# Designs tried in a protein design run: peptides against a protein of PDB entry 4LZF. Part 47

Target 1, 155 residues: chain A of PDB entry 4LZF
Amino acid sequence: GGRLVVFPNGTRKELSADGQTVKVMFFNGDVKHTMPDQRVIYYYAEAQTTHITYPDGMEVLQFPNNQTEKHFPDGRKEITFPDQTVKTLHPDGREESVLTDGTIIQLNPDGSKVIQFNTGQREIHTADFKRREYPDGTVKTVYSDGRQETQYPTG

## One batch from the design tools (peptide; aimed at target 1 P8 K13)

Design b2_p26_8_s2 (made by RFdiffusion4, then SolubleMPNN; from b2_p26_8, 22 letters changed)
Fold by OpenDDE base, seed 2:
Structure b2_p26_8_s2 (fold): chain B 155 residues (1-155), chain A 26 residues (1-26)
Amino acid sequence: as target 1 above (155 residues)
Amino acid sequence: DEEFEEELRKAEEEFEKEVAEHLAKL
């Protein structure tokens, strides 16, 4: 059977019979759970937050408001907000937000922005212009100087 | 038992440090 050790401070350590699972319940309510796959599950009682660390360097944070953060070994971060919007932070500084309606918002390191609407329209924001691309192939550009251009799919 | 208590103390200190570092990043 498993082994339970109770320390004078109230901390408890549970060992599985095979010794591959270790659960430490600290006196403050925090929990450290080491799994057979070497992932470590931390529970922070005061913050009510779960933090999972993986041997490959992946980290997963679960907050009490239902927000989830994934920290990838390559430096990428993925945040799932309570409303189920997913924001990805790339190591190059690019940010991508996927809204629940299917809209995708990309922020590029140069400050440009691309919005892919769920309607199939795309909007591109740069320092020099804003461009709207329509599903029919029409493209409208408004330049920073106020000049406007419309390109039609038939030329 | 004393060695095990010391290992737990070290694990607790590491965990508390990880908690503090994590909470500081939030």
Scores: peptide ipSAE 0.024, ipTM 0.563, DockQ to the pose 0.042
OpenDDE base, seeds 1, 3, 4, 5: peptide ipSAE 0.023, 0.022, 0.020, 0.022; ipTM 0.558, 0.560, 0.533, 0.565

Design b2_p26_8_s3 (made by RFdiffusion4, then SolubleMPNN; from b2_p26_8, 24 letters changed)
Fold by OpenDDE base, seed 3:
Structure b2_p26_8_s3 (fold): chain B 155 residues (1-155), chain A 26 residues (1-26)
Amino acid sequence: as target 1 above (155 residues)
Amino acid sequence: DEEFKEKLRKAEEEEEEFLRKLREEL
């Protein structure tokens, strides 16, 4: 059968009969749970934070303010903020934020920025210009030297 | 949040060390 070990400091260790599940309840209220699928679930009582590690290298953090972080094996991070904005940080330095209204903000490693508005308009920011693209094909560019250009759709 | 992450890391290290010592004595 299963086994329960109680340590002098108050820590408790529960072992399943098959040895596939191990639950350690520490004296401070922390819990470490090793699952048959090799997930390890940490709960830290003081921080009220859950940390799950997966055998493929993925990690999930759940914070008391309802923020969730996913750390992927490839180095990518995905953060879901309390307001439900999702921010993805890529290993190459690119960042992408998706707002609840559908707006997408992309920050590129070269410092350029792209905003895809929920209206279908797109704005591109570079060192040399800011450009606004409209759904009808009109493109307005304001250059860093103050020059402005409008490109009209053809057809 | 970074504050909670750091607390979690420190707690994890302490608990892992405790478990390691227990395993070595069994």
Scores: peptide ipSAE 0.028, ipTM 0.576, DockQ to the pose 0.051
OpenDDE base, seeds 1, 2, 4, 5: peptide ipSAE 0.026, 0.020, 0.024, 0.024; ipTM 0.603, 0.535, 0.599, 0.577

Design b2_p26_8_s4 (made by RFdiffusion4, then SolubleMPNN; from b2_p26_8, 9 letters changed)
Fold by OpenDDE base, seed 3:
Structure b2_p26_8_s4 (fold): chain B 155 residues (1-155), chain A 26 residues (1-26)
Amino acid sequence: as target 1 above (155 residues)
Amino acid sequence: SAAAAAALAEAEAAEAAAVEAHRAAL
């Protein structure tokens, strides 16, 4: 059978009959579960936040506003916002946001920005220019010096 | 022991505060 240990401070520790599951209920309302797969699930009662740690070093944070964060072992982070926008932070400093309409916004480590619109248009921002690419192959460039260039598709 | 359980709970509460601080920074 399972075991229940009640500590004088009100903390409780439940052990499964097989010893593979451990549940600690702290006196402050926090809960720690150690699972058979060696993942650890923390529930922080004050923050109403769930934190899952995996044996591979992956971490998952679940916030009361429905934001979810994944911390990958490679140092990548993935944030799912309450609006379902997904932001990926790469270890190289690149950021990518995928909006619910399918628009992708990329921030590069060099400070350049690329927007891929759901219409198939792309906009590129660099220190030297802003460029709009159209699905028909038309490209409009506005340079930092105020020059404008239009490249027409080769028919 | 009760002292070990208290020390564990204090450590987990400190971890909770760190998680909350992280949430507030995003």
Scores: peptide ipSAE 0.026, ipTM 0.626, DockQ to the pose 0.034
OpenDDE base, seeds 1, 2, 4, 5: peptide ipSAE 0.026, 0.024, 0.026, 0.025; ipTM 0.628, 0.618, 0.627, 0.629

## One batch from the design tools (peptide; aimed at target 1 F7 N28 Y44)

Design b2_p27_3 (made by RFdiffusion4)
Pose (drawn by RFdiffusion4):
Structure b2_p27_3 (pose): chain A 155 residues (1-155), chain P 27 residues (1-27)
Amino acid sequence: as target 1 above (155 residues)
Amino acid sequence: SAAAVAALKAQRAANEAALAAEEAALA
């Protein structure tokens, strides 16, 4: 029916009957679970933070302010902030934010960006211009040289 | 922060080393 082992230093270890699951309760209050599928779940008592390592290379951190960070094997990092904005950082430097109101912000490493407002408008920033596109078909652009342009809808 | 995460991973490594030493003594 499993075993409990208590070490002189106060660390406790609980093994399942099949030995597949191991739980370690460290003297400092940290808790580690090793699962049969080799996932490792580590709880940091003082920091109140959970770190989960998956066999496929994925790592997940849960912070006590309810922030979650996911690290994918390829280097992608996905952050869920407490407000539930999801921000994805790509290794090439691109950043994408999907806010709960529906706004999407795409940031390129060269500094250019595309903003998709929940209102249906779209904004593009490049080295040459800032552009705003409207649902009615109107396009407004401000160029680096200071000129401003309005492209009116066909209708 | 990245530094805070590194500190947590170092704590975990210290705990693992202490556990390995206890298991070796018990063995």

Design b2_p27_3_s1 (made by RFdiffusion4, then SolubleMPNN; from b2_p27_3, 16 letters changed)
Fold by OpenDDE base, seed 4:
Structure b2_p27_3_s1 (fold): chain B 155 residues (1-155), chain A 27 residues (1-27)
Amino acid sequence: as target 1 above (155 residues)
Amino acid sequence: SDEEIEQLKERERKNLEELAKQEAALA
């Protein structure tokens, strides 16, 4: 059978009969589950937040507002916001946001920004210009000096 | 925020340290 240890401070430790599952219920309401697959599930009672750690180094945080954060072993972070926008933070400093409408917003380490609209239009923001690319091949550029240029598709 | 996450991890660390003390006291 399983074992239950109750400590003087009120913390409880439950061991499964096979010893593969450990549940610790801390005196402050936090709960730690160690699973047979070596996942560790920690519940922060006050913050109502769940923290899952995987053997490969993956971490998953689930917040009470329905935000989920995945921390990858390579340093990449993936944040799913309550509105279901997914933001990926890359180790190189690149950030990518995927909106629910399919729009992709990329922030580059150099400060440039690329927006891939769900319409197929693409907008590029740099220190020197804003450029709009259209599905037909038309490209409109507004330069920082106020100059505007339109490049028409070669038909 | 990253700061909030670190606070949570610190809370977990403190709970684990206290558990270790409780286990050591009963061994």
Scores: peptide ipSAE 0.526, ipTM 0.918, DockQ to the pose 0.933
OpenDDE base, seeds 1, 2, 3, 5: peptide ipSAE 0.524, 0.523, 0.521, 0.524; ipTM 0.917, 0.917, 0.917, 0.917

Design b2_p27_3_s2 (made by RFdiffusion4, then SolubleMPNN; from b2_p27_3, 12 letters changed)
Fold by OpenDDE base, seed 4:
Parts: C-alpha cells; structure tokens; sequence
Structure b2_p27_3_s2 (fold): chain B 155 residues (1-155), chain A 27 residues (1-27)
C-alpha cells in the first residue's frame, strides 16, 4: 500500500503504493507532486500559484490572475496574459506579442519595432523613421527629420 | 514579475531544504 509520513514540523509526505507518485504537503500549505512521468507540480499556497517543471527543463507557471508563463529549456519565455495576449521573449532579446485580434508586435534587439496589423498593414519603427506598408503595396515613410515619403505600388 | 518568480523559487527551495532536514533527522 501507500505510505504516509508525518514529520514533526507538520509536513506530510505521501508515497503511492508503486512509489511513482510522491505528494508533499508542506507545513506552510504548499504542495509538491512528483508524477510518474517525472513532472513536478508545485503549488504555492500563499501566492495561489502553480509551478510545473518537466524533465526536459520546461517550466510552466500559472498565476491566480490567469497569467501563464512557459519557460523553455532554450531560454525562451512565453507569457499568456489574462487578456489572452501571448508574448514571446526570445533569448536573443527579440520580443513578440500576439494580440487576440491577430496583430503581431515584434520588438527587435536593436530597438526597432514591427507591427503586423490584422488588416494586413505593417508598421516598422526605427530610430530614423516610421514606415507603414499597405496591402496594396503602398509604403508611407515618416522620417525623424519630418520628411515624408510615399512609394506607390508598381504595375 | 521575474522578482516574484524568484521569491517563489526561493520559497520552494526553503521548503525542500526543511524537508531534507526533517528527513535527515529521522534517518
């Protein structure tokens, strides 16, 4: 059968009969589950947060506000915000946000920004200009010096 | 925030360390 150990400090450790599942109920209300697949599910009682660690190094954090963070072994982070916006932070410093409407916002390590609108328009922000690309091929550029340029589609 | 996550991880580590002490005391 299973085994239950109760420690003097009030922490409890429960082992399954097969020994593949371990449940630790800490004295402070935190709970740790070690699963047969070697996932570790940790619940922080005070923060009401769940932390799942996977054998491959993946980590998943679930916060009480419905924010979820995935930490990939390669250092990439994926944050799903309460509003369901998904932000990906890449190890190279690039950040990508996918909004619920399908808009994609990319922040590049050089400080440039690219917005791919759900309308098919694209906006590029650099230190020197803002550029709007339209689905018809029209490109409007506003330079930091106040100059404006419009490029019309060919054909 | 990253700081909050680090606090949580620290809390987990402290709980695990305490458990290890309790287990060692019973061994």
Amino acid sequence: as target 1 above (155 residues)
Amino acid sequence: SDEEIEKLKKREAENEAELAREEAALA
Scores: peptide ipSAE 0.507, ipTM 0.916, DockQ to the pose 0.921
OpenDDE base, seeds 1, 2, 3, 5: peptide ipSAE 0.504, 0.501, 0.500, 0.504; ipTM 0.916, 0.915, 0.915, 0.916

Design b2_p27_3_s3 (made by RFdiffusion4, then SolubleMPNN; from b2_p27_3, 17 letters changed)
Fold by OpenDDE base, seed 5:
Structure b2_p27_3_s3 (fold): chain B 155 residues (1-155), chain A 27 residues (1-27)
Amino acid sequence: as target 1 above (155 residues)
Amino acid sequence: SEEEIKKLKERKEKNEKELEEQEKALA
């Protein structure tokens, strides 16, 4: 069968009979499961947070408020908020949010912002202008100087 | 927050280190 080791500080280590699964119950209530696939499931008892680490360096954090964070080996982070909005943080500083209605918000490292609305309209924000692109090909631009331009689709 | 995650990871590392030290002492 499996074996249980109890350490002087109260930490307990349980090994499966095959030795492929290890469960550590730390004295502070934290729990660590090492799985046969080398995935590690760590539970922080005080924070009620689950932290999964994968052999490839992927990390998944599950918070008690239903927020989930994925930390990719490439430095990308994907945050699923309690409202199911998904925000991706790229290593280059680009941020992308996908709203539940299908709207995509992109924040670029240069400070520009692009909103892809679920209606097919796109809005581009820069330091110099705010531009709205319509599905029919119409483009409306409001410049920082207050000038407004409309470009009509050419047939 | 990122700071909270850091504190959690530090807690994990501390627990793992203490376990390793205890395992060495009992070997």
Scores: peptide ipSAE 0.537, ipTM 0.922, DockQ to the pose 0.884
OpenDDE base, seeds 1, 2, 3, 4: peptide ipSAE 0.534, 0.534, 0.531, 0.535; ipTM 0.922, 0.922, 0.921, 0.922

Design b2_p27_3_s4 (made by RFdiffusion4, then SolubleMPNN; from b2_p27_3, 15 letters changed)
Fold by OpenDDE base, seed 4:
Structure b2_p27_3_s4 (fold): chain B 155 residues (1-155), chain A 27 residues (1-27)
Amino acid sequence: as target 1 above (155 residues)
Amino acid sequence: SEEEIQKLKEREAENEKLLAEEEKALE
């Protein structure tokens, strides 16, 4: 059968009969589950947050506000916000946000920004200009000096 | 925030340390 150990400080450790599942109930209300697949599920009682660690080094954090953070072994982070926006932080410093309407916002390490609108329009922000690209091939650029340029599609 | 996550990880590490101390004290 399973084993229950109760420590003097009030922490409890439950071992499954096969020894593959371990449940620790800490004195402060935190709970740690070690699963047969070697994932560890830690619950922070005060923060009402779940932290899952995988044997490959992946980590998943689930917050009480429904935010979820995935930390990948390659250093990439994926944050799902309560509004279901998904933000990916890349190890190179690039950030990508996918909005629920399908808009994609990319922040580059150089400070440039690219917005791919759900309409198929793209907007590029740099230190030197703001550019709007239209699905028809029209490109409008507003430069930092106030100059404006329109490039018409070839056709 | 990353700071909040770090505090949670520190709390986990402290709980695991305390458990290890309790386990060692019973051996």
Scores: peptide ipSAE 0.493, ipTM 0.909, DockQ to the pose 0.925
OpenDDE base, seeds 1, 2, 3, 5: peptide ipSAE 0.488, 0.486, 0.487, 0.489; ipTM 0.909, 0.908, 0.909, 0.909

Design b2_p27_4 (made by RFdiffusion4)
Pose (drawn by RFdiffusion4):
Structure b2_p27_4 (pose): chain A 155 residues (1-155), chain P 27 residues (1-27)
Amino acid sequence: as target 1 above (155 residues)
Amino acid sequence: AAAEEEALEAELAAAHEKLAEINAARE
């Protein structure tokens, strides 16, 4: 029916009957679970933080302010902030934020960006210009040289 | 048993070191 082992230092270890699941309760209040599928779940008592390591290389952190950070094996990092904005950092430096109101912000490492507003407007920033595109088909552009252009809808 | 106790202490220390590095990187 399983075993409980108590070490002189106060650390306790609980093994399942099949030995597949191991739970370690450290003397400092930290808790580690090792699952049959080899996922490791670590709870940091003082920091109140959970760190989960998956066999496929994925790591997940849960912070007490309800922020979650996911690290994918390829280097991608996905952050869910408490407000539920999801920000994805790519190893090449691209950043993408999907806010709950529906706004999407795409930032390139060269500094250019595309913003998709929940209002249906789209804004593009490049080295040459800032551009705003409207649902009615209107396009407004401000160029680096200071000129401003309005492209009116066909209709 | 003693070897297992020392291995668990070493693992605890490594886990806390990794958390400290993660927290530093987040500042």

Design b2_p27_4_s1 (made by RFdiffusion4, then SolubleMPNN; from b2_p27_4, 18 letters changed)
Fold by OpenDDE base, seed 1:
Structure b2_p27_4_s1 (fold): chain B 155 residues (1-155), chain A 27 residues (1-27)
Amino acid sequence: as target 1 above (155 residues)
Amino acid sequence: MEEEEKRLLEEQKKLEEKLKEILESLK
């Protein structure tokens, strides 16, 4: 059968019969589950937060407000907000947000911004201009000097 | 058992500190 170890400080450790599942109940209320696949599930009692670590280095955090964060081994971070917006933070500083309506917002390290609307329109923001691209091929640009240009579709 | 207890205590402290850092980064 399984085993139970109770330490003097109140921490308890439960082992399965095969020893592949370990549950540690810390004296402060935190809980650590070590699974047969070497995934570790840690529950922070005070913060009511679940922290999962994987053998490949991936980590997943689940917060009580329904926010989830995935920390990938390559340094990428993916945040699912309570409203189900998904934001990806790339190691190079690029950020991408996918809204629930399908809109994608990209923030680039150079400060430029690209919005891909669910309508098929795209808007590009740079230091020099703001540009709107339409599905029919029309492109409207407002330059920082106030000049406006419309490029009509060809064909 | 004493060594294991100490190890588990240190692990708990490290994990709590990690969470603290994460929470601070969210603010």
Scores: peptide ipSAE 0.237, ipTM 0.820, DockQ to the pose 0.925
OpenDDE base, seeds 2, 3, 4, 5: peptide ipSAE 0.228, 0.221, 0.226, 0.225; ipTM 0.816, 0.817, 0.816, 0.816

Design b2_p27_4_s2 (made by RFdiffusion4, then SolubleMPNN; from b2_p27_4, 15 letters changed)
Fold by OpenDDE base, seed 1:
Structure b2_p27_4_s2 (fold): chain B 155 residues (1-155), chain A 27 residues (1-27)
Amino acid sequence: as target 1 above (155 residues)
Amino acid sequence: MAAEEKALEEERKKLEEELKKILEERK
């Protein structure tokens, strides 16, 4: 059988019979659950937040507002916002947001921005120009000096 | 038993502090 230890301060520790699962129920309502796969699930009672840590260094945070954050061992972060927008922060400084309508927004370390619209149009923002690419192959560029250029598709 | 209780409490406090930092970074 398993074991249950109740400490004087009210904290409780439950061990499974096989010893593979350990559950600590702290006196304040926090819970630490160590699973057979060695992932640790920690629940913060007051904050109503779940923090899962994996042996490989992966971490998952689940907040009461339905936001979820994944912290990958390589330094990448993936944030799922309450509205289900997903933002990925890459170690190289690149950021990508995927909106619920399918629009993808990329922020590059050099300051450039690329928007892939759900319509198939793409817009590129740099220090020197804004460029709109259309599905038919038309490309319109507005340069910072006010010059405009249209490139028509090849037949 | 007393030593384990203390160790668990210290762990809890560390974890709470970790969460605090995470929440601050999220702001």
Scores: peptide ipSAE 0.344, ipTM 0.868, DockQ to the pose 0.936
OpenDDE base, seeds 2, 3, 4, 5: peptide ipSAE 0.341, 0.341, 0.336, 0.333; ipTM 0.867, 0.867, 0.865, 0.864

Design b2_p27_4_s3 (made by RFdiffusion4, then SolubleMPNN; from b2_p27_4, 18 letters changed)
Fold by OpenDDE base, seed 1:
Structure b2_p27_4_s3 (fold): chain B 155 residues (1-155), chain A 27 residues (1-27)
Amino acid sequence: as target 1 above (155 residues)
Amino acid sequence: MKKEEEELLKELEELRKKLQEYLEELK
């Protein structure tokens, strides 16, 4: 069978019969689960936060406000906000947000911004211009000097 | 038992420190 160890400080350690599942209940209310798949689930009682670590180095944080953060071994971070927007932070500095309506917002390391609207329109922001691309092929550009240009679709 | 208890305490402190770092990043 399993076993239970109770330490003098009040921490309790419960082991499964096979020893593959370990539950540590710390004296402060925190809980640590070591699972057969080697993931470790840590619950911070005061912060009401769950922290999962995986053998490959991935980490997942679940906050009480329903925000979830995934930290990938390659340095990428994926944040799911309470409103279910998903933001990905790439190691190169690029950021991508996927809104619940399907809109995708990309922030590039050079400062440019690209918005792919759920309507099929795309907007590109650079230091030199703001450009709107329409599904019919029309492209409208407003340059930094105030000049405006419309390129009509061919055909 | 004593050694294991000390190790668990150390782990708790390290984990709490790590959480604090995450919380500071969120602010």
Scores: peptide ipSAE 0.188, ipTM 0.794, DockQ to the pose 0.939
OpenDDE base, seeds 2, 3, 4, 5: peptide ipSAE 0.178, 0.171, 0.182, 0.176; ipTM 0.790, 0.786, 0.793, 0.790; seeds 4, 5 fail the geometry check

Design b2_p27_4_s4 (made by RFdiffusion4, then SolubleMPNN; from b2_p27_4, 17 letters changed)
Fold by OpenDDE base, seed 5:
Order: C-alpha cells, then sequence, then structure tokens
Structure b2_p27_4_s4 (fold): chain B 155 residues (1-155), chain A 27 residues (1-27)
C-alpha cells in the first residue's frame, strides 16, 4: 500500500503506506531512510558507511571496519574501535579510554594522565610526579627532580 | 517531478559533501 516514485535520473523514493517511513535510493547507490522516530539513516554505498542522525542532534557513524562513532549533542564523542576499546572525548578536553581488559586511561585537560589498571593499581602522571597506587594502600611517587617516596599503608 | 529530482540531486551532493568532511576529520 505504499508509494514508489522512480525519477528519470534513476533515483527512487519509496513511501510506506502510513507515510511514516521514507526511503530514498539515490542513483549512485546511496540510501536515505527517514524513520517514524524522525531519525535519518544514511548509507553511503561506496564508503559502506552508515550515518544516523537523530532529531536531538545525536549522530552515529558506523564504518566498514566495525568502528562506531557517536557524536552527542553536548559535543562529546564516543568512539568504539574495532578492538572494542571505547574512547570518549569530552567537550572540556578530557579523554577517556576503556580497554577491553578493564583498564581505564584518562587524559585530563591539565595534561595529567591517570591509568586505572584492571589489577586495581592506579598510576597518576602529572608535571611534577609519577605516582603508583597499589591495592594494599602502598603509594610510590617518583618526582620530576628524581626524588622517590614510598608511603606505606596505615593499619 | 523535475523540481523534486533536482532537490534530491542537491541533497545527494550535500550528503556526499558531509561524508567527505566526516572522513577528512578522521584523518
Amino acid sequence: as target 1 above (155 residues)
Amino acid sequence: MEEEQRELERELEELRRRLAEILEERL
């Protein structure tokens, strides 16, 4: 019960019976789907890339190498790499990577870096020191001047 | 129909441009 329009240039436009779904198949093979929820799904045939846009400004890109990128309306980006690492880029400049083993790497706008290992150890890098925190409460710090300090757990 | 076809052609070109921009930003 839908409608199909075929244009002279080869582009095709298909409307669902209820008019809620529109599919445009461009002459070059690209496809545009407008869905009832107003999301628009673009498929770029040559690039084999899917691009979904949402009414709220959210965008999702799916690449042929299995990389997915989410662009949030607030400016945040979330990239899921083929290896399933998830990297989040925040509008304030902070970056976070979550590895498949549970390791979390955080890059802060001030240039500091924090690594939360899956073992429970944490490593903190600043301009002044590199610090390793252990699950038992031990903290080892190597300062930029070469000084080293170990703080033992209190118990 | 001709007008709609032209509009769709323009849309396609815009989409292709957008894709190019997306790909360039990833490089």
Scores: peptide ipSAE 0.341, ipTM 0.868, DockQ to the pose 0.903
OpenDDE base, seeds 1, 2, 3, 4: peptide ipSAE 0.341, 0.337, 0.329, 0.338; ipTM 0.866, 0.865, 0.863, 0.866; seed 4 fails the geometry check

Design b2_p27_5 (made by RFdiffusion4)
Pose (drawn by RFdiffusion4):
Structure b2_p27_5 (pose): chain A 155 residues (1-155), chain P 27 residues (1-27)
Amino acid sequence: as target 1 above (155 residues)
Amino acid sequence: LEEEMEELEEENEEAHERLEEILEERE
């Protein structure tokens, strides 16, 4: 029916009957679970933070302010902030934010960006210009040289 | 068992070192 082992330093270990699951309760209050599929779940008592390592290389952190950070094996990092904005950082430097109101912000490492407002408008920022596109088909552009352009809808 | 106790203590220290690094990177 399993075993409990208590070490002189106060650390406790609990093994399942099949030995597949191991739970370690460290003297400092930290808790580690090793699962049969080799997932490791570590709880930091003082920091109140959970760190989960998956066999496929994925790592997940849960912070006490309810912020979650996911690290994918390829280097991608996904952050869920407490407000539930999801921000994805790519190793090449691109950043994409999907806010709950529906706004999407795409930032390129060269500094250019595309913003998709929940209102249906779209903004594009490049080295040459800032552009705003409207649902009615209107396009407004401000160029680096200071000129401003309005492209009216066909209708 | 004594060796296992030491290994578990080292694992706990390494996990805390890694958490500290992550927290510094987040600043």

Design b2_p27_5_s1 (made by RFdiffusion4, then SolubleMPNN; from b2_p27_5, 14 letters changed)
Fold by OpenDDE base, seed 4:
Structure b2_p27_5_s1 (fold): chain B 155 residues (1-155), chain A 27 residues (1-27)
Amino acid sequence: as target 1 above (155 residues)
Amino acid sequence: MEKEEEELLKEQEEERKKLKEYLEEMQ
């Protein structure tokens, strides 16, 4: 059988029969679970947020608006927005957003932006130009000076 | 028992601090 300890402040601590699972129910409604795999699950009652910490340094936050954030040990962050868009923040400063329609938006550390559309079209934004690449090999470029260029596929 | 209660309160404060830091990073 498990063990229940009730503290004077109203906090409760439950130990599993094997002693490998610990559940602390704080007086304010917060809950802390320590799992056999050393994962810690903390629920913040007021914020209605769940924070999971893993032994490898991975952290997961689940917010009441259905946003989820993952903090990887390598410094990468992955945000799943309520609309199910997934944004990845890389340690090198690169950001990638994957939209629900399959569109991928990349923000590069050099300030360039690349949009990979679900249609197979790609759009590249730099300080010097905006370029649209089409699946047929056509490339349309609008330069910062207003010049436009179309490159047709060579067959 | 009193020491364990104090330790649990410290753990709670640490978790609340982490949440605050995360929320600040989200802004």
Scores: peptide ipSAE 0.371, ipTM 0.872, DockQ to the pose 0.888
OpenDDE base, seeds 1, 2, 3, 5: peptide ipSAE 0.370, 0.368, 0.367, 0.368; ipTM 0.872, 0.871, 0.871, 0.871

Design b2_p27_5_s2 (made by RFdiffusion4, then SolubleMPNN; from b2_p27_5, 12 letters changed)
Fold by OpenDDE base, seed 1:
Structure b2_p27_5_s2 (fold): chain B 155 residues (1-155), chain A 27 residues (1-27)
Amino acid sequence: as target 1 above (155 residues)
Amino acid sequence: MEEEERELEKEREELEKKLKEILEELK
């Protein structure tokens, strides 16, 4: 059989018969589950937030608003927003957002921005220009000085 | 038991602190 320990402060610890699953119910309502695969599931009662830690250093946070954050061992963060947009924050400062319609937005450390539209069009924003690339090969550029240039596809 | 109780409480406090930091980053 399992074992139940009740501490003087009100915290309770329940162990499975094999000792591989441990459930700690803290006096404040927080709950900690240690699983056989060594992941730890912590529930913050007041914040209604679930925090999962993995042996490799990955962490997953699940917030009550249905937002999920994954913190990878390499420092990368992946945020799934309630609307199911996925934003990835890279250690080098690059940010990528994948919208539900398939559009991908990339923010680069140098301040440039790239949008890959679900239509196949791509838009590039830099300090010097805004450029739109079309699936047929047409490229339209608006430069910071107001000049506009269209490059037509070959063929 | 007293030592284990203290260790568990310390862990709780550390985890709560970590959550607080994470929540502040989100704001």
Scores: peptide ipSAE 0.275, ipTM 0.833, DockQ to the pose 0.928
OpenDDE base, seeds 2, 3, 4, 5: peptide ipSAE 0.273, 0.267, 0.272, 0.266; ipTM 0.832, 0.832, 0.832, 0.830

Design b2_p27_5_s3 (made by RFdiffusion4, then SolubleMPNN; from b2_p27_5, 15 letters changed)
Fold by OpenDDE base, seed 1:
Structure b2_p27_5_s3 (fold): chain B 155 residues (1-155), chain A 27 residues (1-27)
Amino acid sequence: as target 1 above (155 residues)
Amino acid sequence: MEEEEKKLQEELEEEKKKLKKYLEELK
């Protein structure tokens, strides 16, 4: 059978019969689950936040507003916002956002921005220009000096 | 049992510190 330990401070520890699952119910209402797969699930009662740690170093935070953050061992972070937008923060400083409509927004470390629209159009922002690429091959560029250029598809 | 209780208290305090850090990063 399982084992229940009740400490004088009010913390309770429940062990499964095989000892592979441990549930600690802290006196403050926090709960810690240690699972057979070695993941640790910590629930912060006051903040209503869940923190999951994995043996490989991955961490997952689940906030009460339905925001989820994944912290990968390589330093990458993936944030799922309440609106289901997914933002990835890369260790090199690159940021990528995937919107619910399929639009992808990339922010590069050099300050450039690339938007891949769900329509198939792509927009590129640099210090020197803003460029719109169309599915038919047309490319429109507005340069920082105000010059505008249209490149028509060949063929 | 006293040692285990102390250990669990320390774990609780460590987790509280982690949460505080995460919340500060969100603000």
Scores: peptide ipSAE 0.311, ipTM 0.847, DockQ to the pose 0.915
OpenDDE base, seeds 2, 3, 4, 5: peptide ipSAE 0.300, 0.300, 0.307, 0.305; ipTM 0.844, 0.845, 0.847, 0.847; seeds 4, 5 fail the geometry check

